# Designs tried in a protein design run: peptides against a protein of PDB entry 4IGA. Part 97

Target 1, 116 residues: chain A of PDB entry 4IGA
Amino acid sequence: KRVLIVDDAAFMRMMLKDIITKAGYEVAGEATNGREAVEKYKELKPDIVTMDITMPEMNGIDAIKEIMKIDPNAKIIVCSAMGQQAMVIEAIKAGAKDFIVKPFQPSRVVEALNKV

## One batch from the design tools (peptide; made by RFdiffusion4, then SolubleMPNN)

Design b1_p25_8_s3 (from b1_p25_8, 10 letters changed)
Fold by OpenDDE base, seed 3:
Structure b1_p25_8_s3 (fold): chain B 116 residues (1-116), chain A 25 residues (1-25)
Amino acid sequence: as target 1 above (116 residues)
Amino acid sequence: DEEKEKYALELYEKNLEEQKEMKLE
């Protein structure tokens, strides 16, 4: 399966890329904000998306909503430092399948990838 | 909507457990 990595932090994208590839998945591409994520989703048609929340231009919640409009079957895993209860609820209501809190263990990401 | 909120709360609790485990290591 192919994964689109969305995070405004270059180091985080690199970390996720390493985890994803070592787990046997392919990286479809990267996005640095929500607007770019939506465009990349249309272009690349990835199987899975890892989505940050706090990003410039467009945040992750709005990006999830837009992607879900494009593809109601989108498989989105949130990966964010903002692990508040309200945020988790908001992300799941928007259409996310899972929510991982930073910092995380690589195994948690792999588990999420395998379950969606 | 109600089911989604229930699921989200379960994830929230799961995340709390995992974060606690990481702090213990």
Scores: peptide ipSAE 0.698, ipTM 0.917, DockQ to the pose 0.902
Fold by OpenDDE base, seed 4:
Structure b1_p25_8_s3 (fold): chain B 116 residues (1-116), chain A 25 residues (1-25)
Amino acid sequence: as target 1 above (116 residues)
Amino acid sequence: DEEKEKYALELYEKNLEEQKEMKLE
């Protein structure tokens, strides 16, 4: 399966890439904001998306909503430092399948990848 | 919506437990 990694932080994208690759998944591509995420989703048609929330141009919640309009069957895993109850609810209502809070253990990401 | 909210709350609680475990390490 191919994964699109969305995060404005280069180090986080690198970390996720390592985890994803070691878990036997392929990295389809990367996006640095919500607008790019939507564009890359259309272009790459990934199987799974890891989605940050706090990003410039377009935040992760809005990106989730836009991707769900494009593909109602999109598999989106949120990975964010904003682990507030309200944010988790908002992300899931928007269409996300899982929500991982930063900092996280690699096993948590792998579990999410395997379950979506 | 109710089912999604219930699931989200379960995830929130799961995340809290995982964060606690990380702090104890």
Scores: peptide ipSAE 0.695, ipTM 0.916, DockQ to the pose 0.916
Fold by OpenDDE base, seed 1:
Structure b1_p25_8_s3 (fold): chain B 116 residues (1-116), chain A 25 residues (1-25)
Amino acid sequence: as target 1 above (116 residues)
Amino acid sequence: DEEKEKYALELYEKNLEEQKEMKLE
């Protein structure tokens, strides 16, 4: 399966890329904000998306909503430092399938990838 | 959606436990 990595932090994208590839998945591409994420989703048609929340241009919640309009079957895993109860609820209601809080263990990401 | 909210709350609690485990390492 191919994964689109969305995060405004380069180091986080690198970390996720390492985890994803070591787990046997392919990285379809990267996006640095929500607007780019939507564009890349249309272009790459990835199987899975890892989505940050706090990003410039367009936040992760809005990006989730837009991607779900494009593909109601999109598989989105949120990876965010914003792990508050309200945020988790908002992300899941928007269409995300899982929510991982930063910092996280690689095994948590792998588990999410395998379940969606 | 009440079902989604329930699921989200379960995830929230799961995440809290995992974060605690990381702190113990």
Scores: peptide ipSAE 0.699, ipTM 0.918, DockQ to the pose 0.899
Fold by OpenDDE base, seed 2:
Structure b1_p25_8_s3 (fold): chain B 116 residues (1-116), chain A 25 residues (1-25)
Amino acid sequence: as target 1 above (116 residues)
Amino acid sequence: DEEKEKYALELYEKNLEEQKEMKLE
């Protein structure tokens, strides 16, 4: 399966790329904000998306909503430092399948990838 | 919609527990 990694932090994208590839998945591409995420989703048609929330230009919640308009069956895993209850609810209601809080264990990411 | 909220709350609690475990390690 191919994964689109969305996060405004370069180091986080690198970390996720390492975890994803070691777990046997392919990295389809990367995006640094919500607008880019939507564009890359259209272009790459990935199987799975890892989505940050706090990003410039367009936040992760809005990106989730836009991707769901493109593909109602999109498999989106949120990965964010903003793990408050209201945010988790908002992300899941928007269409995300899982929500991982930073900092995280690599195994948590792998678990999410395998379950979606 | 209500089911999604219930699921989200379960995830929230799961995440809290995992975060606590990481702090203890």
Scores: peptide ipSAE 0.701, ipTM 0.918, DockQ to the pose 0.912

Design b1_p25_8_s4 (from b1_p25_8, 10 letters changed)
Fold by OpenDDE base, seed 2:
Structure b1_p25_8_s4 (fold): chain B 116 residues (1-116), chain A 25 residues (1-25)
Amino acid sequence: as target 1 above (116 residues)
Amino acid sequence: DEEKLKKALELYEENQKALEEMKLK
């Protein structure tokens, strides 16, 4: 399966890329903000998306909503430091399948990838 | 959506537990 990695932090994208690749998944591409995420989703049609929340241009919640309009079957895993209860509720309500709080164990990401 | 809310609350609690476990290491 192919994964689109969305995070404004280059280091985080690198970390996720390593985890995803070692887990046997392919990295379809990367996005640095929500606007780019939507564009890349249209272009690449990935199987799974890892989505940050706090990003410039467009935040992760809005990106989730836009992607769900494009593909109601999109498999989106949120990965964010914003682990407040309200944020988790908002992300799941928007259509995310999972929510991983930062910092996280690599195994948690792999579990999420395998589960969605 | 009640089901989504339930799932979100469960995830929140699980995340808090995991976060605490990491902080103890």
Scores: peptide ipSAE 0.700, ipTM 0.929, DockQ to the pose 0.978
Fold by OpenDDE base, seed 1:
Parts: sequence; structure tokens; C-alpha cells
Structure b1_p25_8_s4 (fold): chain B 116 residues (1-116), chain A 25 residues (1-25)
Amino acid sequence: as target 1 above (116 residues)
Amino acid sequence: DEEKLKKALELYEENQKALEEMKLK
């Protein structure tokens, strides 16, 4: 399966890329903000999206909503330091299938990828 | 959606537990 990695932090994208590839998944591409994520989703049609929340231009919640408009069956895994209960609720409400809080163990990401 | 709310609450608790476990390692 192909994964689109969305995070404004280069180091986080690199970390996720490492985890994803080691787990046997392919990286479809990367996005650095929510607006780019939406465009990349349209372009790449990835199987899975890892989505940050705090990003410039467009936040992850809005990006989730926009992607869900494009593809109601989108498989989005949130990966964010914003692990407050309200944020988790908002992400799932928006259409995310999972929510991983930062910092995380690689195994947690792998589990999410396998279950989504 | 009540089902989504339930799922979110479960995820929140699981995440909190995971964070606590990481702090111990």
C-alpha cells in the first residue's frame, strides 16, 4: 500500500518515512501543509494518509474534511502532538480512522497502518 | 455521531496510556 505523509516538520516526515518503509509500505509522497495534502491526495490517490494537525496554510482537521469530500473512503491516520481529548474527537468526527499521539513508538504507527 | 465519539474517547485513553508507558522507558 502507498502512504501519503503529511507533516510540516521535515524530521517528522523523515521519521515516518523510515517507519513506513521498514514496515513494507511504499511512500506515495509528502505534503508540508493541509492545502498541499489535499492537492497531493488528488494527484497521487494514496491508499493511506498520515496527517499532522498543526500546520500552516491549512490545519490537519480541515485537510481531513477536504480529503473526505474527495474520497469518502479515505484512510487517514492522524499523527499529532495535539493529543487532547477534544482534538481526538474532532479528528475522528472529521473522518480520521485513527489518532496517534506524539511522541510515539514505531510499532504504534505500524499497527495503525495494518488496521486502517 | 455516538459511535465516533466512543471511538475517539477510547483512542484518547489508549494514547494517554501509551504516553505514560513511554515516559517510564
Scores: peptide ipSAE 0.693, ipTM 0.927, DockQ to the pose 0.980
Fold by OpenDDE base, seed 3:
Structure b1_p25_8_s4 (fold): chain B 116 residues (1-116), chain A 25 residues (1-25)
Amino acid sequence: as target 1 above (116 residues)
Amino acid sequence: DEEKLKKALELYEENQKALEEMKLK
């Protein structure tokens, strides 16, 4: 399966890329904000998306909503430091399948990838 | 959606537990 990694932080994208590839998944591409995420989703048609929330240009919640318009069957895993209950509810309501809070263990990401 | 709410609440609780476990290390 191919994964689109969305995060404004280069180090986080690198970390996720390492986890994803070691778990046997392929990285389809990367995006640094929500607008780019939507564009990359259209272009790459990934199987899974890891989605940050706090990003410039377009936040993760809005990106989720836009991607769900493109593909109602999109498999989106949120990965964010914004782990408040209200944020988790909002992300799942928007269409996310999982929500991982930062900081996280690599195993948590792998479990999410395998489950969606 | 009530089912989505239930899932979100479960995820929140699981995440909090994981964070607490990491803080103890």
Scores: peptide ipSAE 0.699, ipTM 0.929, DockQ to the pose 0.983
Fold by OpenDDE base, seed 4:
Structure b1_p25_8_s4 (fold): chain B 116 residues (1-116), chain A 25 residues (1-25)
Amino acid sequence: as target 1 above (116 residues)
Amino acid sequence: DEEKLKKALELYEENQKALEEMKLK
């Protein structure tokens, strides 16, 4: 399966790329903000998306909503330091399938990838 | 949506436990 990695932090994208590839998944591409995420989703048609929340241009919640408009069956895993209960509720309400809080164990990401 | 709320609350609780475990190490 192919994964689109969305995070404004290069370090975080690199970390996720390592985890994803070691787990046997392919990285479809990367995006640094919500607007790019929507564009890349249309272009690449990935199987799974890892989505940050706090990003410039467009935040992760809005990106989730936009992606869900173009593909109601999109499989989105949120990965964010914003682990407040209200944020988790908003992400799931928007259409995300999972929510991983930072910092996380690599195994948590792998479990999420395998589950969606 | 009640089902989504339930799922979100479960995820929140799981995440909090995971964070606590990491902080103790």
Scores: peptide ipSAE 0.694, ipTM 0.928, DockQ to the pose 0.980

## One batch from the design tools (peptide; made by RFdiffusion4, then SolubleMPNN)

Design b1_p26_1_s1 (from b1_p26_1, 14 letters changed)
Fold by OpenDDE base, seed 2:
Structure b1_p26_1_s1 (fold): chain B 116 residues (1-116), chain A 26 residues (1-26)
Amino acid sequence: as target 1 above (116 residues)
Amino acid sequence: EKEEKALKLYKENQEELKKLEEEEKK
């Protein structure tokens, strides 16, 4: 399966890329904001998306909503430091399949990848 | 339904965070 990694932080993208590849998944591409995420989703047609929430230009919640309009079956895993109850609710309501709070263990990401 | 799932995830995430914090204290 191919994963689109969405995060404005280069180090986080690198970390996720390492986890994803070591877990046997392919990295379809990377996006640094929500707008780019939507564009890359259309272009790359990834199987899974890891989605940050706090990003410039377009936040992750809005990106989730836009991606879900494109593909209602999109498999989106949120990875965010914004682990408040309200944010988790908002992300799931928007269409996310899972929500991982930063900081996280690599195993948590792998579990999410395997379940979606 | 989605809210229930979210609440469950929230709780689970909080538990995982606590575990990570405990590991960092070692």
Scores: peptide ipSAE 0.506, ipTM 0.861, DockQ to the pose 0.980
Fold by OpenDDE base, seed 3:
Structure b1_p26_1_s1 (fold): chain B 116 residues (1-116), chain A 26 residues (1-26)
Amino acid sequence: as target 1 above (116 residues)
Amino acid sequence: EKEEKALKLYKENQEELKKLEEEEKK
């Protein structure tokens, strides 16, 4: 399966890329904001998306909503430092399949990838 | 239904964070 990594932080994208690759998944591409995420989703048609929330241009919640319009079957895993109850509710209501709070253990990401 | 799922995930995430913090302190 191919994964699109969405995060405005280069170090986080690198970390996720390492985890995803070591877990046997392929990295389809990267996006640094919600607008890029939507564009890359259309272009790459990944199997799974890891989605940050706090990003410039377009936040992760809006990106989730736009991707779900494109593909109602999209498999989106949120990875965010914003682990408040309200944020988790908002992300899941928007269509996310899982929500991982930063900081996280690599195993948590792998489990999420395997379950979606 | 989605809200119930989210609340469950929130609770689970809080527990995982606590475990991670405890592991880092050890």
Scores: peptide ipSAE 0.506, ipTM 0.862, DockQ to the pose 0.905
Fold by OpenDDE base, seed 1:
Structure b1_p26_1_s1 (fold): chain B 116 residues (1-116), chain A 26 residues (1-26)
Amino acid sequence: as target 1 above (116 residues)
Amino acid sequence: EKEEKALKLYKENQEELKKLEEEEKK
């Protein structure tokens, strides 16, 4: 399966790329904001998306909504430091399949990838 | 249904964070 990694932080994208690759998944590409994420989704048609929330240009919640319009069956895993109850509810209602709070263990990401 | 799922995930995330914090302090 191919994964699109979305996060404005380069170090976080690198970390996720390492985890995803070591778990046997392919990295389809990377995006640094929500607008780029939507465009990359259209271009790459990934099987799974890891999605940050707090990003410039377009936040992760709006990106989830736009991707779900393109593909209602999109498999989106949120990875965010904003682990408040209200934010988790908002992300899941928008269409996310899972929500991983930062900081996280690599095994949690792998489990999410395997379950979506 | 989605809200119930979210509440479950929130609780699980909080538990995982606690474990991670405890491991980092050791």
Scores: peptide ipSAE 0.508, ipTM 0.862, DockQ to the pose 0.977
Fold by OpenDDE base, seed 5:
Structure b1_p26_1_s1 (fold): chain B 116 residues (1-116), chain A 26 residues (1-26)
Amino acid sequence: as target 1 above (116 residues)
Amino acid sequence: EKEEKALKLYKENQEELKKLEEEEKK
């Protein structure tokens, strides 16, 4: 399966790329903001998306909503430092399948990838 | 439905976060 990694932080994208690859998944591509995420989703048609929340141009919640409009079956895993209850609720209501709070263990990401 | 799932997920995340923080502080 191919994963689109969305995060404005290069370090985080690198970390996720490593985890995803080691777990046997393929990296479809990267996006640095929500708008780019939507564009890349259309272009790459990834199987899974890891989505940050706090990003310039377009935040992760809006990106989730837009991607879900494009593909109601999209498999989106949120990965964010904003782990407040309200944010988790908002992300799941928007269509996210999982929500991983930063900092996280690599195994948590792998579990999420395997379950979506 | 989704809210119930989110609440459960939130709780689980908090527990995992606490474990990670505890390990880091050792």
Scores: peptide ipSAE 0.512, ipTM 0.864, DockQ to the pose 0.968

Design b1_p26_1_s2 (from b1_p26_1, 8 letters changed)
Fold by OpenDDE base, seed 3:
Structure b1_p26_1_s2 (fold): chain B 116 residues (1-116), chain A 26 residues (1-26)
Amino acid sequence: as target 1 above (116 residues)
Amino acid sequence: DKLEKALELYKRNQEELEELEEEEEE
C-alpha cells in the first residue's frame, strides 16, 4: 500500500517515512499543508494518508473534508499534537479512520496502517 | 458510532501519553 504523508514539519515527515517504509509500506509522496495534501491526493491516489492538523494555508480537518469529497473511501490517519477530545471528535466526524497523538510510539502508527 | 469511536480513541491516546510521560520521568 502507498501512503501520502502530510505534515508541515520536515522532521515529522522523515520520522513517519522511516516508520512507514520499515513496516513494508511505500511512501507515495509528501505534503506540507492541507492544500498540498488535497492536490497530492488527486495526483497520487494513495491508499492511505497520514494527516497533521495544525498546518499553514489549510488545516488538517479541512483537508480531510476536501479529500473525503474527492474519495469517500479515503483512509486517513490523523497524527497530531492536538489530542483534545473535541479535536479527536471533529477529525473522526470529518472522516478520519484513526487519531494518533504526538508524541507516539512507532508501533502505534504501524497498527493504524494495518487496520485502516 | 463515530462519537463512540472518537471517545475510545481519545481515552486510548491519553493512556498512551501518560505511559510515555511516566517513562520519560523515570
Scores: peptide ipSAE 0.692, ipTM 0.908, DockQ to the pose 0.988
Fold by OpenDDE base, seed 5:
Structure b1_p26_1_s2 (fold): chain B 116 residues (1-116), chain A 26 residues (1-26)
Amino acid sequence: as target 1 above (116 residues)
Amino acid sequence: DKLEKALELYKRNQEELEELEEEEEE
């Protein structure tokens, strides 16, 4: 399966890329903001998306909503430092399948990838 | 439902975060 990694932080994208690759998944591509995420989703048609919340141009919640409009079967895993209860609720209501809070263990990401 | 799932995830995440924080402080 192919994963689109969405995060404005280069370090985080690198970390996720390593985890995803080691877990036997392919990296479809990267996006640095929500608008780019939507564009890349259309272009790459990934199987899974890892989605940050706090990003310039378009935040992760809006990106989730837009991707879900494009593909109601989209498999989106949120990965964010904003782990507030309200944010988790909002992300899941928007269509996310999982919500991982930063910092996280690699195994948590792998579990999410395997379950979506 | 989605709300129940979200609340469960939130609880899980908080527990995991606390565990990580404890490990980092040791």
Scores: peptide ipSAE 0.696, ipTM 0.910, DockQ to the pose 0.979
Fold by OpenDDE base, seed 4:
Structure b1_p26_1_s2 (fold): chain B 116 residues (1-116), chain A 26 residues (1-26)
Amino acid sequence: as target 1 above (116 residues)
Amino acid sequence: DKLEKALELYKRNQEELEELEEEEEE
């Protein structure tokens, strides 16, 4: 399966890329904000998306909503430092399948990838 | 429902975060 990685932090994208690749998944591409995420989703049609929340241009919640309009069957895993209860509720309500809080264990990401 | 799922995820995440914080402090 192919994964689109969305995070404004280059370091986090690198970390996720390493985890995803070692787990036997392919990285379809990367995006640095919610607008790019929507564009890349249309272009690449990935099987799974990892989605940050706090990003410039367009936040992760809005990106989830837009991707779900494109593909109601989209498999989106949120990965964010913003682990407040209200944020988790908002992300799941928007259509995310999972919500991982930073910092995280690599095994948690792999588990999420395997379950969505 | 989605609310129930979100609340369960939140609880799980808080537990995992606490475990990681304890491991990092050791």
Scores: peptide ipSAE 0.694, ipTM 0.909, DockQ to the pose 0.978
Fold by OpenDDE base, seed 1:
Structure b1_p26_1_s2 (fold): chain B 116 residues (1-116), chain A 26 residues (1-26)
Amino acid sequence: as target 1 above (116 residues)
Amino acid sequence: DKLEKALELYKRNQEELEELEEEEEE
């Protein structure tokens, strides 16, 4: 399966790329904001998306909503430092399949990838 | 349904954060 990694932080994208690759998944591409995420989703048609929430240009919640318009069956895993209950609710309501809070264990990401 | 799922995920996340914090302090 191919994964699109969305996060404004280069170090976080690198970390996720390492985890995803070691778990046997392919990295389809990367995006640094919600607008790029939507564009890359259309272009790459990934099987799974890891999605940050706090990003410039377009936040992760809005990106989830736009991706879900493109593909109602999109498999989106949120990975965010904003673990407030309200944020988790908003992400799941928007269409995310999982929500991982930062900091996280690599095994948690792998579990999410395997379950979506 | 989505609300219930979100609440369950939130609870799980809080538990995992607590576990991670404990491991980092040791």
Scores: peptide ipSAE 0.692, ipTM 0.908, DockQ to the pose 0.984

Design b1_p26_1_s3 (from b1_p26_1, 12 letters changed)
Fold by OpenDDE base, seed 3:
Structure b1_p26_1_s3 (fold): chain B 116 residues (1-116), chain A 26 residues (1-26)
Amino acid sequence: as target 1 above (116 residues)
Amino acid sequence: DDLKKALELYEENQKALEELKEEELE
């Protein structure tokens, strides 16, 4: 399966890429903000998306909503430092399938990838 | 149902976060 990685931090994208590839998945591409995420989703048609929340241009919640309009069956895993209860609720309501709080263990990401 | 799922994820994340913090402090 192919994964689109969305995060404004280059370090985090690198970390996720390493975890994803070691787990046997392919990286479809990367996005640095919500607008780019939506565009890349249309272009690449990934099987799974990892989505940051706090990003410039467009935040992760809005990106989730836009992607769900494009593909109601999109498989989106949120990866964010904003692990507040309200944020988790908002992300799931928007259509996310999972929510991983930063910092996280690599195994948590792998489990999420396997479950969606 | 979304609320139930979100609450479960929140609790799981809190537990995982605390465990990771404890490991980093040791």
Scores: peptide ipSAE 0.563, ipTM 0.872, DockQ to the pose 0.983
Fold by OpenDDE base, seed 4:
Structure b1_p26_1_s3 (fold): chain B 116 residues (1-116), chain A 26 residues (1-26)
Amino acid sequence: as target 1 above (116 residues)
Amino acid sequence: DDLKKALELYEENQKALEELKEEELE
């Protein structure tokens, strides 16, 4: 399966890429904001998306909503430091399948990838 | 139910964070 990694932080994208690759998944591509995420989703047609929340141009919640309009069957895993209860509720309501709070253990990401 | 799922995920995440913090303190 191919994963689109969305995060404005280069180090986080690198970390996720390492985890995803070691878990036997393929990295479809990367996006640095929500607008790029939507564009890359259309272009790459990934199987799974890891989605940050706090990003410039377009935040992760709005990106989730736009991707869900494009593909109602999209498999989106949120990965964010914004782990407040209200944010988790908002992400799930928007269509996310899982929510991982930062900081996290690599095994949590692998678990999410395997379950979506 | 989205709310139920979200609340469960929130609780699980909080537990995971607590465990990670405990490991960092050891």
Scores: peptide ipSAE 0.562, ipTM 0.872, DockQ to the pose 0.982
Fold by OpenDDE base, seed 2:
Structure b1_p26_1_s3 (fold): chain B 116 residues (1-116), chain A 26 residues (1-26)
Amino acid sequence: as target 1 above (116 residues)
Amino acid sequence: DDLKKALELYEENQKALEELKEEELE
């Protein structure tokens, strides 16, 4: 399966890329903000998306909503430092399949990838 | 349903964070 990695932090994208690749998944591409995420989703049609929340241009919640409009069957895993209950609720309501709070163990990401 | 799932994920995340913090301190 191919994964689109969305995070405004280069180091986080690199970390996720390493985890995803070592787990046997292919990285479809990367996005640094919500608008780019939506564009890349259309272009690459990935099987799975890892989505940050706090990003410039467009936040992750709005990106989730836009992607879900494009593909109601999108498999989106949120990966964010904003692990407040309200944020988790908002992400799930928007259409996310899972929510991983930062900091996390690599195994948690792998489990999420395998379950969606 | 979404609320229930979100609450479960929140609780699981909190436990995971606590465990990770404990491991980092050890």
Scores: peptide ipSAE 0.559, ipTM 0.872, DockQ to the pose 0.979
Fold by OpenDDE base, seed 5:
Structure b1_p26_1_s3 (fold): chain B 116 residues (1-116), chain A 26 residues (1-26)
Amino acid sequence: as target 1 above (116 residues)
Amino acid sequence: DDLKKALELYEENQKALEELKEEELE
């Protein structure tokens, strides 16, 4: 399966790329904000998306909503430092399949990838 | 429902954070 990695932090994208690759998944591409994420989703048609929340241009919640409009079957895993209850509710309500709070263990990401 | 799932995920995340913090302190 191919994964689109969305995060404004280069180091986080790199970290996720390593985890995703080691877990046997392919990296479809990267996006640095929500707008780019939506565009890349259309372009790359990834199987899974890892989505940050706090990003410039467009935040992750809005990106999730837009992607879900494009593909109601989209498999989106949120990865965010904003792990408060309200945010988790908002993300799941928007259509996310999972929510991983930063910092996280690699195994948590792998589990999420395998479950969606 | 979404709320139930979200609440469960929140609780799981909190536990995971606690475990990670403990491991980092070791």
Scores: peptide ipSAE 0.570, ipTM 0.875, DockQ to the pose 0.974

